# Designs tried in a protein design run: peptides against a protein of PDB entry 8OXM. Part 108

Target 1, 371 residues: chain A of PDB entry 8OXM
Amino acid sequence: FKAEFRLAGGVNLPKIIDCVGSDGKERRQLVKGRDDLRQDAVMQQVFQMCNTLLQRNTETRKRKLTICTYKVVPLSQRSGVLEWCTGTVPIGEFLVNNEDGAHKRYRPNDFSAFQCQKKMMEVQKKSFEEKYEVFMDVCQNFQPVFRYFCMEKFLDPAIWFEKRLAYTRSVATSSIVGYILGLGDRHVQNILINEQSAELVHIDLGVAFEQGKILPTPETVPFRLTRDIVDGMGITGVEGVFRRCCEKTMEVMRNSQETLLTIVEVLLYDPLFDWTMNPLKALYLQQRPEDETELHPTLNADDQECKRNLSDIDQSFNKVAERVLMRLQEKLKGVEEGTVLSVGGQVNLLIQQAIDPKNLSRLFPGWKAWV

## One batch from the design tools (peptide; made by RFdiffusion4, then SolubleMPNN)

Design b2_p14_8_s4 (from b2_p14_8, 10 letters changed)
Fold by OpenDDE base, seed 3:
Structure b2_p14_8_s4 (fold): chain B 371 residues (1-371), chain A 14 residues (1-14)
Amino acid sequence: as target 1 above (371 residues)
Amino acid sequence: EPLFSLISLAEMLA
């Protein structure tokens, strides 16, 4: 290891370290403390398996459909080492950075990211109708700009077109794989974009198996397909390449039903893999920026083993695991709302759900559904 | 105990 480290920023102040391997290659690593990386490590293995299935199919292989993965080495329940995704930036940092974000640069007369956040926070406890009206006002005065990412990074028109295609394929693959696995918490800081490949890297995989639906503000979309995500695809938006890549990804997932169910079953019953949403995690994920002051989690939760009868906890866990497996089986059969859909019908429903401003307006304001 | 990688399980089921 090199003697020097850098801070990545953020609340947990993760340390960026450089190490030289026995092969003489420098590798950058992110050391996280006070964070459980086991779920990230497990979900990366599931993504690698999904990539193997996608590479075996001729149609998905020809389209280069992959979900980007990174190496995770959990060291304890509260520490681990991540591969640093060199040459990636959070989409939120590019779009809505307070100083030099793309919205401020390209749309200086639109609402600021802060004004949008404030307006949506003011209606957070209001009716769905009031949330929808304010969301539509925010959207009208905060127009998408993510098309400029590829235009800034790729000046050659042929390279620009290829990278926009790579982006669109990456969004499609990650959206469908993420939907099948029930991946939540897809806010603009949990999605990185690679500045060289234009592919997305999904990080912080702590909300999976539709556990986002049991948050205090439930998740109402199957994946992130917001206006800026769509704007990055260019003039065709969700039509053409994106839709076809979603359909081909969904076809491979549905045709791999037995393999996916068997692996998820093993994971759900692994006693070392806590995927269930707990109340403290739910509160942390949907904390208000104003409440940051006093909740020092004195995570001096001493192991007061509340000996709640192991039998009642086990029965409740088994019922949740069974429900997750049943819902996964339904998705892989194309069962949506009690109806069996074709691959095209299922993908169409998911796209419509993800872009519906009524669903987007109901999300937690921290998710930034207007971005 | 060798954590059978999910990859090894997927390779055995394929």
Scores: peptide ipSAE 0.014, ipTM 0.571, DockQ to the pose 0.022
Fold by OpenDDE base, seed 2:
Structure b2_p14_8_s4 (fold): chain B 371 residues (1-371), chain A 14 residues (1-14)
Amino acid sequence: as target 1 above (371 residues)
Amino acid sequence: EPLFSLISLAEMLA
């Protein structure tokens, strides 16, 4: 290891360290402290399995459908080492960086990212109707710019087109795999884009199995398919390549039902894998300092230490695990809202849910649903 | 207990 480290920013102040391997290659690593990387490590193994399933199928293999993975080495319950995704940038840094974000560069007369966030925070405790109206005003005055990512990075038209397709395929694969696994907390800092491949890397996998739905502000979308995410696909948006790649990914997942269920069952009952949402984690996810402009401290969290007996905790855990498995089985059968859908019908429903401004307007402001 | 890698489990179930 080199003696010097850098800070990656954020609340946990992860340390970027350079190491020299036994092969003489320099590798960057991210050391997270005060974070349980076991969930990230487990989810990366599930993604690797999903990639194996996608590579076995001829149609998904021909489309090069894969979810990007990174190495995770958990060191303790509160520390670990992540592979540094060299040549990646958070989509939030590209889009909404305060100094030189793409929105500011390409749309200087639009609302600032801060103005958008402030407007949505002001209505956070308001009705769904008021949230929707303000969200629509924000969206009208904050137009998508993510198309410019590929245009800036890939000057050759043939390369640009190939990379835009790689991006679209990556969004499709990660969206469907993420939906099947119930992956949440897909804010703009938890999604990296590779500056060379245009593929997405999903990080911070600490909200899985639909545990985002039990947050104080529930997650209302199956995956991130916001206006900038769609704009990066170019003029076809969600139609054509994206939809077909979602359908082919969903087809492979549904045809792999037994394998996926068995693996998730083993994970849910692994005593070393804490996937459950706890109140402290829920508060941490929705009380980020970047969002702390005017949070009145009116949450008297009465620390009712619900000393639930250990037996009641175990019974509650098992009932949550069973519900997660049942919901996973429904997804893999194409059961949505009590109706059995075709692959195309299910994918269509998920796309409509993900792009619905009513669903997007209900998200926590820190999720930045207007980006 | 050896944490059976999910890969090893997936290979055993395939």
Scores: peptide ipSAE 0.014, ipTM 0.584, DockQ to the pose 0.022
Fold by OpenDDE base, seed 1:
Structure b2_p14_8_s4 (fold): chain B 371 residues (1-371), chain A 14 residues (1-14)
Amino acid sequence: as target 1 above (371 residues)
Amino acid sequence: EPLFSLISLAEMLA
């Protein structure tokens, strides 16, 4: 290991370290402290399995449909090492960086990202109608710019076209796999884009199995398909390549139902894998930027009151696991809202749900559904 | 240990 480290920004102050392997290769690693990387590690394994299924199918293999994975090594319940995704940038950093973000550069007369967030935070406790109206005003005054990512990074027109296609395929694959696994909406800082491949890397997989629906502000979209995500696909948007790649991914997932259910069942009942949403995690995921100052973890939760009978906890856990498995089975059968849909019908419903400004307006403002 | 078994299980079930 090199003696020096860099801080990656953020509350947990992750450390970027460089190490030389026994092979003489330098490798950059991210060391997270005070964070449970077990869920990330598990989800990476599930992604690798989904990739194996996608590579077996000729139609998904020809389309190079993959979810990007990274190495995770949990060291404890509160520490681990992540592979540094070299040559990636958070889409949020590219889009809404305060200094040089693409929105500021290409749309200097639009609302700032801060103004958008403020407007949506002001209506956070208001009606759905009021949220929708303010969201539409924000969207009108904050126009998509993510098309410029590929235009900035890929100057050759043929390369630009292929990279935009790779991006669109990556969004499609990650959206459908993410829906099946119940990853829900993803914060823009938790989606990295590879500056060389234009493929997405989803990080911080702490919300899975639709646990985003039990947050204080529940998720209302099956995956992140916001206006900037769509703008990155270019003029066709969600039509053509994206839709077809979603359909082909969903086809493989549905045809692999038994394998997916068996593996997810083993994961859900693994006593070392806590995938359930706890109140502290829920609060952390939906913290206001202003609340960063005072939550010293002085919650010494005295171990005393959680003597709920071990039997009642286990029964409650099993009932949650069973409901997750049932919902996963429904998704893999194409059961949506009590109706059995074709692959095309299911994918269409999911796309419509994900792009619906009514659903987007109801998301937690911290997740920036206007980006 | 259990986490490494899932890749092996996926490889065995696949």
Scores: peptide ipSAE 0.010, ipTM 0.577, DockQ to the pose 0.024
Fold by OpenDDE base, seed 4:
Structure b2_p14_8_s4 (fold): chain B 371 residues (1-371), chain A 14 residues (1-14)
Amino acid sequence: as target 1 above (371 residues)
Amino acid sequence: EPLFSLISLAEMLA
């Protein structure tokens, strides 16, 4: 390891370190402290399995449908090493960076990202109708710009077109795989885009198995398919390539139901894999800007009352795991809201749910559903 | 402990 480190941005200030391998190659790594990387590591393995299934199918292999993975090495329950995704940028940094974000560059007369967030925060405790109205006002005055990512990065028209297709395929694959695994909506900082491949890399996989639905502000979309995500696909939007790639991915997932169920069952009952949402994690994921000041972890909460009978905790856990497995089985059968759908019908429903401004307006404002 | 390789499990189930 080199003696010098850089800080990555963000609350946890992860350390970027350079390591020289025994092969003499320098490898950049991210050391994350105070975070449990086991869930990330497990989800990366599940993604690798999904990729194996996608590579076995001729139609998905021909389309190069894959979910991007990165190496995770958990070192402890609170530390690990991540592969540094070299040549990636958070989509949120590209879109809504305060100084040079694409929205500010291409739409200087639109609302600022701060104004949008403020407006949506003001209505956070209001009715769904008021949230919807303000969300529509925000959307009208904050127009999508993510089409410019590929235009900025790929100047050759043939390369640009190919990379836009790669992006669209990556969104489709990650959306359907993410839906099957219950990853839900993804914060704009937790989606990286590769500046060379235009493929997405999903990071910080701390919400899985629909645990986003039990957050204080529950998730209302199956995956992130916001206006900027769609704008990056170009003029066809969710139609054509995206839809077909979703359908082909869903076909492979549904045809692999037994394998997926068995693997998820093993994971859900793994005592080393805590996938359940806890109140502290829920608060952390949906922190209000006002609450940043006082969360000094006074570690002094008395150990006394958490002697809930091990039996009742275990029965509660088993019932949650069973519900997750049942819901996974339903998804893999195409059962949505008690109705059996074809692959095309299921994919259509998921797309409609993901792009519905009523669903988007109900999301936690911190996750910026207008981006 | 070796993290149970889900890849190995998927390879065994495939």
Scores: peptide ipSAE 0.012, ipTM 0.574, DockQ to the pose 0.024

## One batch from the design tools (peptide; made by RFdiffusion4, then SolubleMPNN)

Design b2_p15_1_s1 (from b2_p15_1, 8 letters changed)
Fold by OpenDDE base, seed 4:
Structure b2_p15_1_s1 (fold): chain B 371 residues (1-371), chain A 15 residues (1-15)
Amino acid sequence: as target 1 above (371 residues)
Amino acid sequence: SELDREMGLAIAAAR
């Protein structure tokens, strides 16, 4: 390891370290503290298994449908080393980074990212109708610009077209696999885009198995398919390539039901893998910017006394795990809202749910559903 | 900070 480190941006100030391998190659690594990287590591393994299934199928292999993965080495329950995703940028940084964000550059007369955030925070405790009205006003005055990512990075028209297709395929694959695994919506800082491949890298996989639905502000979308995500696909939007890649991914997932159930069952019952939502994690994920100042968790060690009977905890855990497995089985059978759907019908329902401004307006404002 | 200590330990364990 080199003696020098750089700070990455963000609340947890992860340290970027350069390591010289025994092969003499320099490798950048991200050292995170206060983060349990075990869930990230497990989700990367699940993504690798999904990639194996997608590579076995001729139709998904021909389309190069893959989920981008990164190396995770958990070192403790609160620390680990991540592969630094070299040549990636958070989509949120590209879109809404201060004065240099694509929204400010291409739409200087639109609302600022701060104005949008403020308007949506003001209605956070209001009715769904009021949230929807304000969300529509925000959307009207904050027009999507993510099409410009590929246009800025890929100047050759043939390369630009190929990279836009790679992006669209990456969104489709990650959306469907993310739905199957119950990853839900994704904060714009937790989606990286590769500046060379135009593929997405999903990071910070702390919400899985639909645990986003039990947050104080529950998730209302199956995956992130916001206006900027769609704008990056170009003129066809969710139609054509995206839809077909979703259908082909869903077909492989449904045809791999027994394998996926067996894998997820092993993970859900792994005593080393805590996937359950806890109140502290829920507060952290939906923390208000105003509350950042006071929550130094003095984790005083002494609140050990809520030894709920081990039997009642274990029975409650098993019931949650069983419910997750049942819902996963339903998804893999195409059961939505008590109805069995075809692959095309299921994919269509999921796309409609993900792009519905009524669903988007109900999301936690901190996750910026207008971006 | 406690964070820097945990990160220092993680870096030390990765060395």
Scores: peptide ipSAE 0.000, ipTM 0.361, DockQ to the pose 0.039
Fold by OpenDDE base, seed 5:
Structure b2_p15_1_s1 (fold): chain B 371 residues (1-371), chain A 15 residues (1-15)
Amino acid sequence: as target 1 above (371 residues)
Amino acid sequence: SELDREMGLAIAAAR
């Protein structure tokens, strides 16, 4: 280990450490304190399993459909080592960095990221109609720019085209697998893009099994397919490559129903895997920038006072786990809103739900649905 | 989460 560490920004002050391996290679690692990385580690194992299923299918293998994974080593309930995703950047950092973000560079006359955030925060407690109107105004004055990521990074036209295709495939694979697993909290800082591969790396997997629907502001989209995400695909948008890759991923997931159910069942009943949404976690995920001042995370609130009878907690947990398994089974059967859909029908519904401005306008402003 | 904002900022600061 090098004697020097860099602080990662934010409240938990994760430490970036440079390690020299026994192979003489330098590797950056992120040491998180005060965080339970077990959920990330478990979800990475599930993604590796999904990748194995996708590699076994000839059509998904030929398309190189994979979810990018990273190494997580939980050290304790409050510490772990993440493999630093070297050569990645948060899509939010590329798009909406205060100084040099792509929106500011390419669209200097549009609303600032701050103006967009402010407008959506002002209507956060308003009607769905008011949220929709303000969201549409924000969207008109904040045009997508994510196409420029590949154009800046890949100057050769053939490489540019290949990388844009890799991006589109990565979005498709992660969107469908993320939907099947009920992955939430897909804000612009939880999605990294690899500057070499143009593939996405999904981080902080702490909202899974549709627990995003029980947040104070419920999640209303199956995955992130916002205007910038679509703009990165180029002129075809969600049509052609993206749709076909979603369909082929969904086909493999549906054909692997028994395997997926068995694995998720084992995870849901693992006493070491807390996947349930804690009210404190829910508040933390949807904290307002204005509320940062008073909530010292005294994560030392003794778990003692929720002495609900152990029997009532266990019965509540089992009912939630059963409901998650039932909903997973429905998704894998193509059951949406009580109707059995084909793979193409299900994928189409999910795309329409994810791009619907009405659904996007209802999201928590911190999710930045206009980006 | 805030932690991913942190990790995002960390990735940004590590550049």
Scores: peptide ipSAE 0.000, ipTM 0.357, DockQ to the pose 0.061
Fold by OpenDDE base, seed 3:
Structure b2_p15_1_s1 (fold): chain B 371 residues (1-371), chain A 15 residues (1-15)
Amino acid sequence: as target 1 above (371 residues)
Amino acid sequence: SELDREMGLAIAAAR
């Protein structure tokens, strides 16, 4: 390791360290403190398994359908090392950076990212009808620009087309795999884009198994398929390549039901793998900008749960794990809302749910559903 | 999470 480190900023002050590998290559690493990387590590293993399943299938292999993975090394319950995804940028940084974001550059007469966020925060405690009206007003005055990512990075038309295709495949694969695993908290800073490959890297896998639905503001979409995400696919949007890649990914997942259930069962009952949503984690994920000042997360998780009878906690946990497994089995059978759907029917329902402005308007304002 | 916003910002700042 080099003797110097950089701070990444933010509340947890992650440390960027450079290391020299045995191959003589320098690699950046992110050392997170005060965070449990075990869930990220576990979810990366599940993604690697999904990638193995996708590589075994001829149709998904031909399409190069993969979910991008990164190396996670948990060091303790509150620290670990992440592979630094060199050459990636958060989609939020590209789109809605206050200084030089693509929305400001390409749409200077639209609402600012700050104005959009302010309008949605003002209605956060309002009715779903009021949220929907304000969300539609925001969307009218904040038009998508993510098409310009590939246009800025790839000047050659043939390369541009190939990279836009790689992006669309990456969105499709990660959306379906993420839905099967119940991956939540897909805000614009938890999704990185690789500037060379145009593939997405999903980070912070701490909301899985549909635990986003039990947040104080429940998640209402199966994955992120917002207007900018769709705009990055180009003129066909969700139709054609994206839909076909979702269907082919879903076919592989459904045909691998027994394998996926067995793996997730082992993980859900691992006493070292805390995947359940707790009130402090829920508060942290849905903090208001105004509340940032006082909550030093002295997450002494230890003190309050210790007094419930171990038997009642274990029974409650086991009942939640069983419900998660049942819902996973339903997804892998194509059971949605009590109806068995074909792969095409299931994928269509998920796309419609993800793009529905009524669902998007109900999300926590920090998720930035208008982006 | 905020931490991923931070990691994302860190990745952005490391450019």
Scores: peptide ipSAE 0.000, ipTM 0.345, DockQ to the pose 0.059
Fold by OpenDDE base, seed 2:
Structure b2_p15_1_s1 (fold): chain B 371 residues (1-371), chain A 15 residues (1-15)
Amino acid sequence: as target 1 above (371 residues)
Amino acid sequence: SELDREMGLAIAAAR
């Protein structure tokens, strides 16, 4: 390790360190404090297993359907080392985080990201109808620009087309696998894009198994398929490549039901893997300062020493785990709202749920559903 | 800080 470190932005002030491997190569690492990286490490292993299933199938292998993974080394309940995702940027940084964000550059007369956020925060405690009306006004005055990511990075038309295809495949694969695993908290800072491959890297995997639905503001979409996410696919949007890649991914997941259930069952009953939502975590997720500048005192996660009174907590935990497994089994059978759907029918329903402005308008404002 | 001590221990354990 080098003696010097850099601070990454954000509330937890992660330290960027450089190390020299035994191969003589310098590698950048991100050292997070105050974050439990155990869930990220477990979910990365599940993604690697899903990638193995996708590589075994001829149709998904030909389409190069994969979820991008990174190495996580948990060191304590509050510290760990992440592989630095070299050449990645948060989609939020490209789109909205800077004065030079793509929305400001390409749509200078639209609402600012701050104006959009302010409008949605003003209605956060209002009716669903009021939230929907303001969300539609925000969307009308904040038009998608994510198509320009590939246009800026890939000037050659053939390369541009290939990278847009890689992006679309990455969105499709991560959306379907993320839905099967019930992955939540998919805000614009938790999704990185690789500047060379145009593939997505999903980070901060601390909301899984539909635990986003039990947040004070529940998650109402199966995955992030917002207007900018769709705009990055180009003129066909969700139709064609995206839909076909979702269907082929869903087909592999459904055909791998026994394997996926067995893996998730082992994880749900692992006493070292705390996947359950707690009130402090829920507060932290929905009170995150949206600007890098506000040093809010991180609530000390020390109060996890609520001594689980062994007997009654075990029965409640087992009932939650059983419910998660039942819901996973339903998804893998294509059971949605009590109806058995075909792969195409299930994928269509999920796409419609993800793009529905009524569902998007109900999300926590920090999720930035208008982006 | 306690965090720097935890980080120092974590970096030392990762060496």
Scores: peptide ipSAE 0.000, ipTM 0.386, DockQ to the pose 0.035

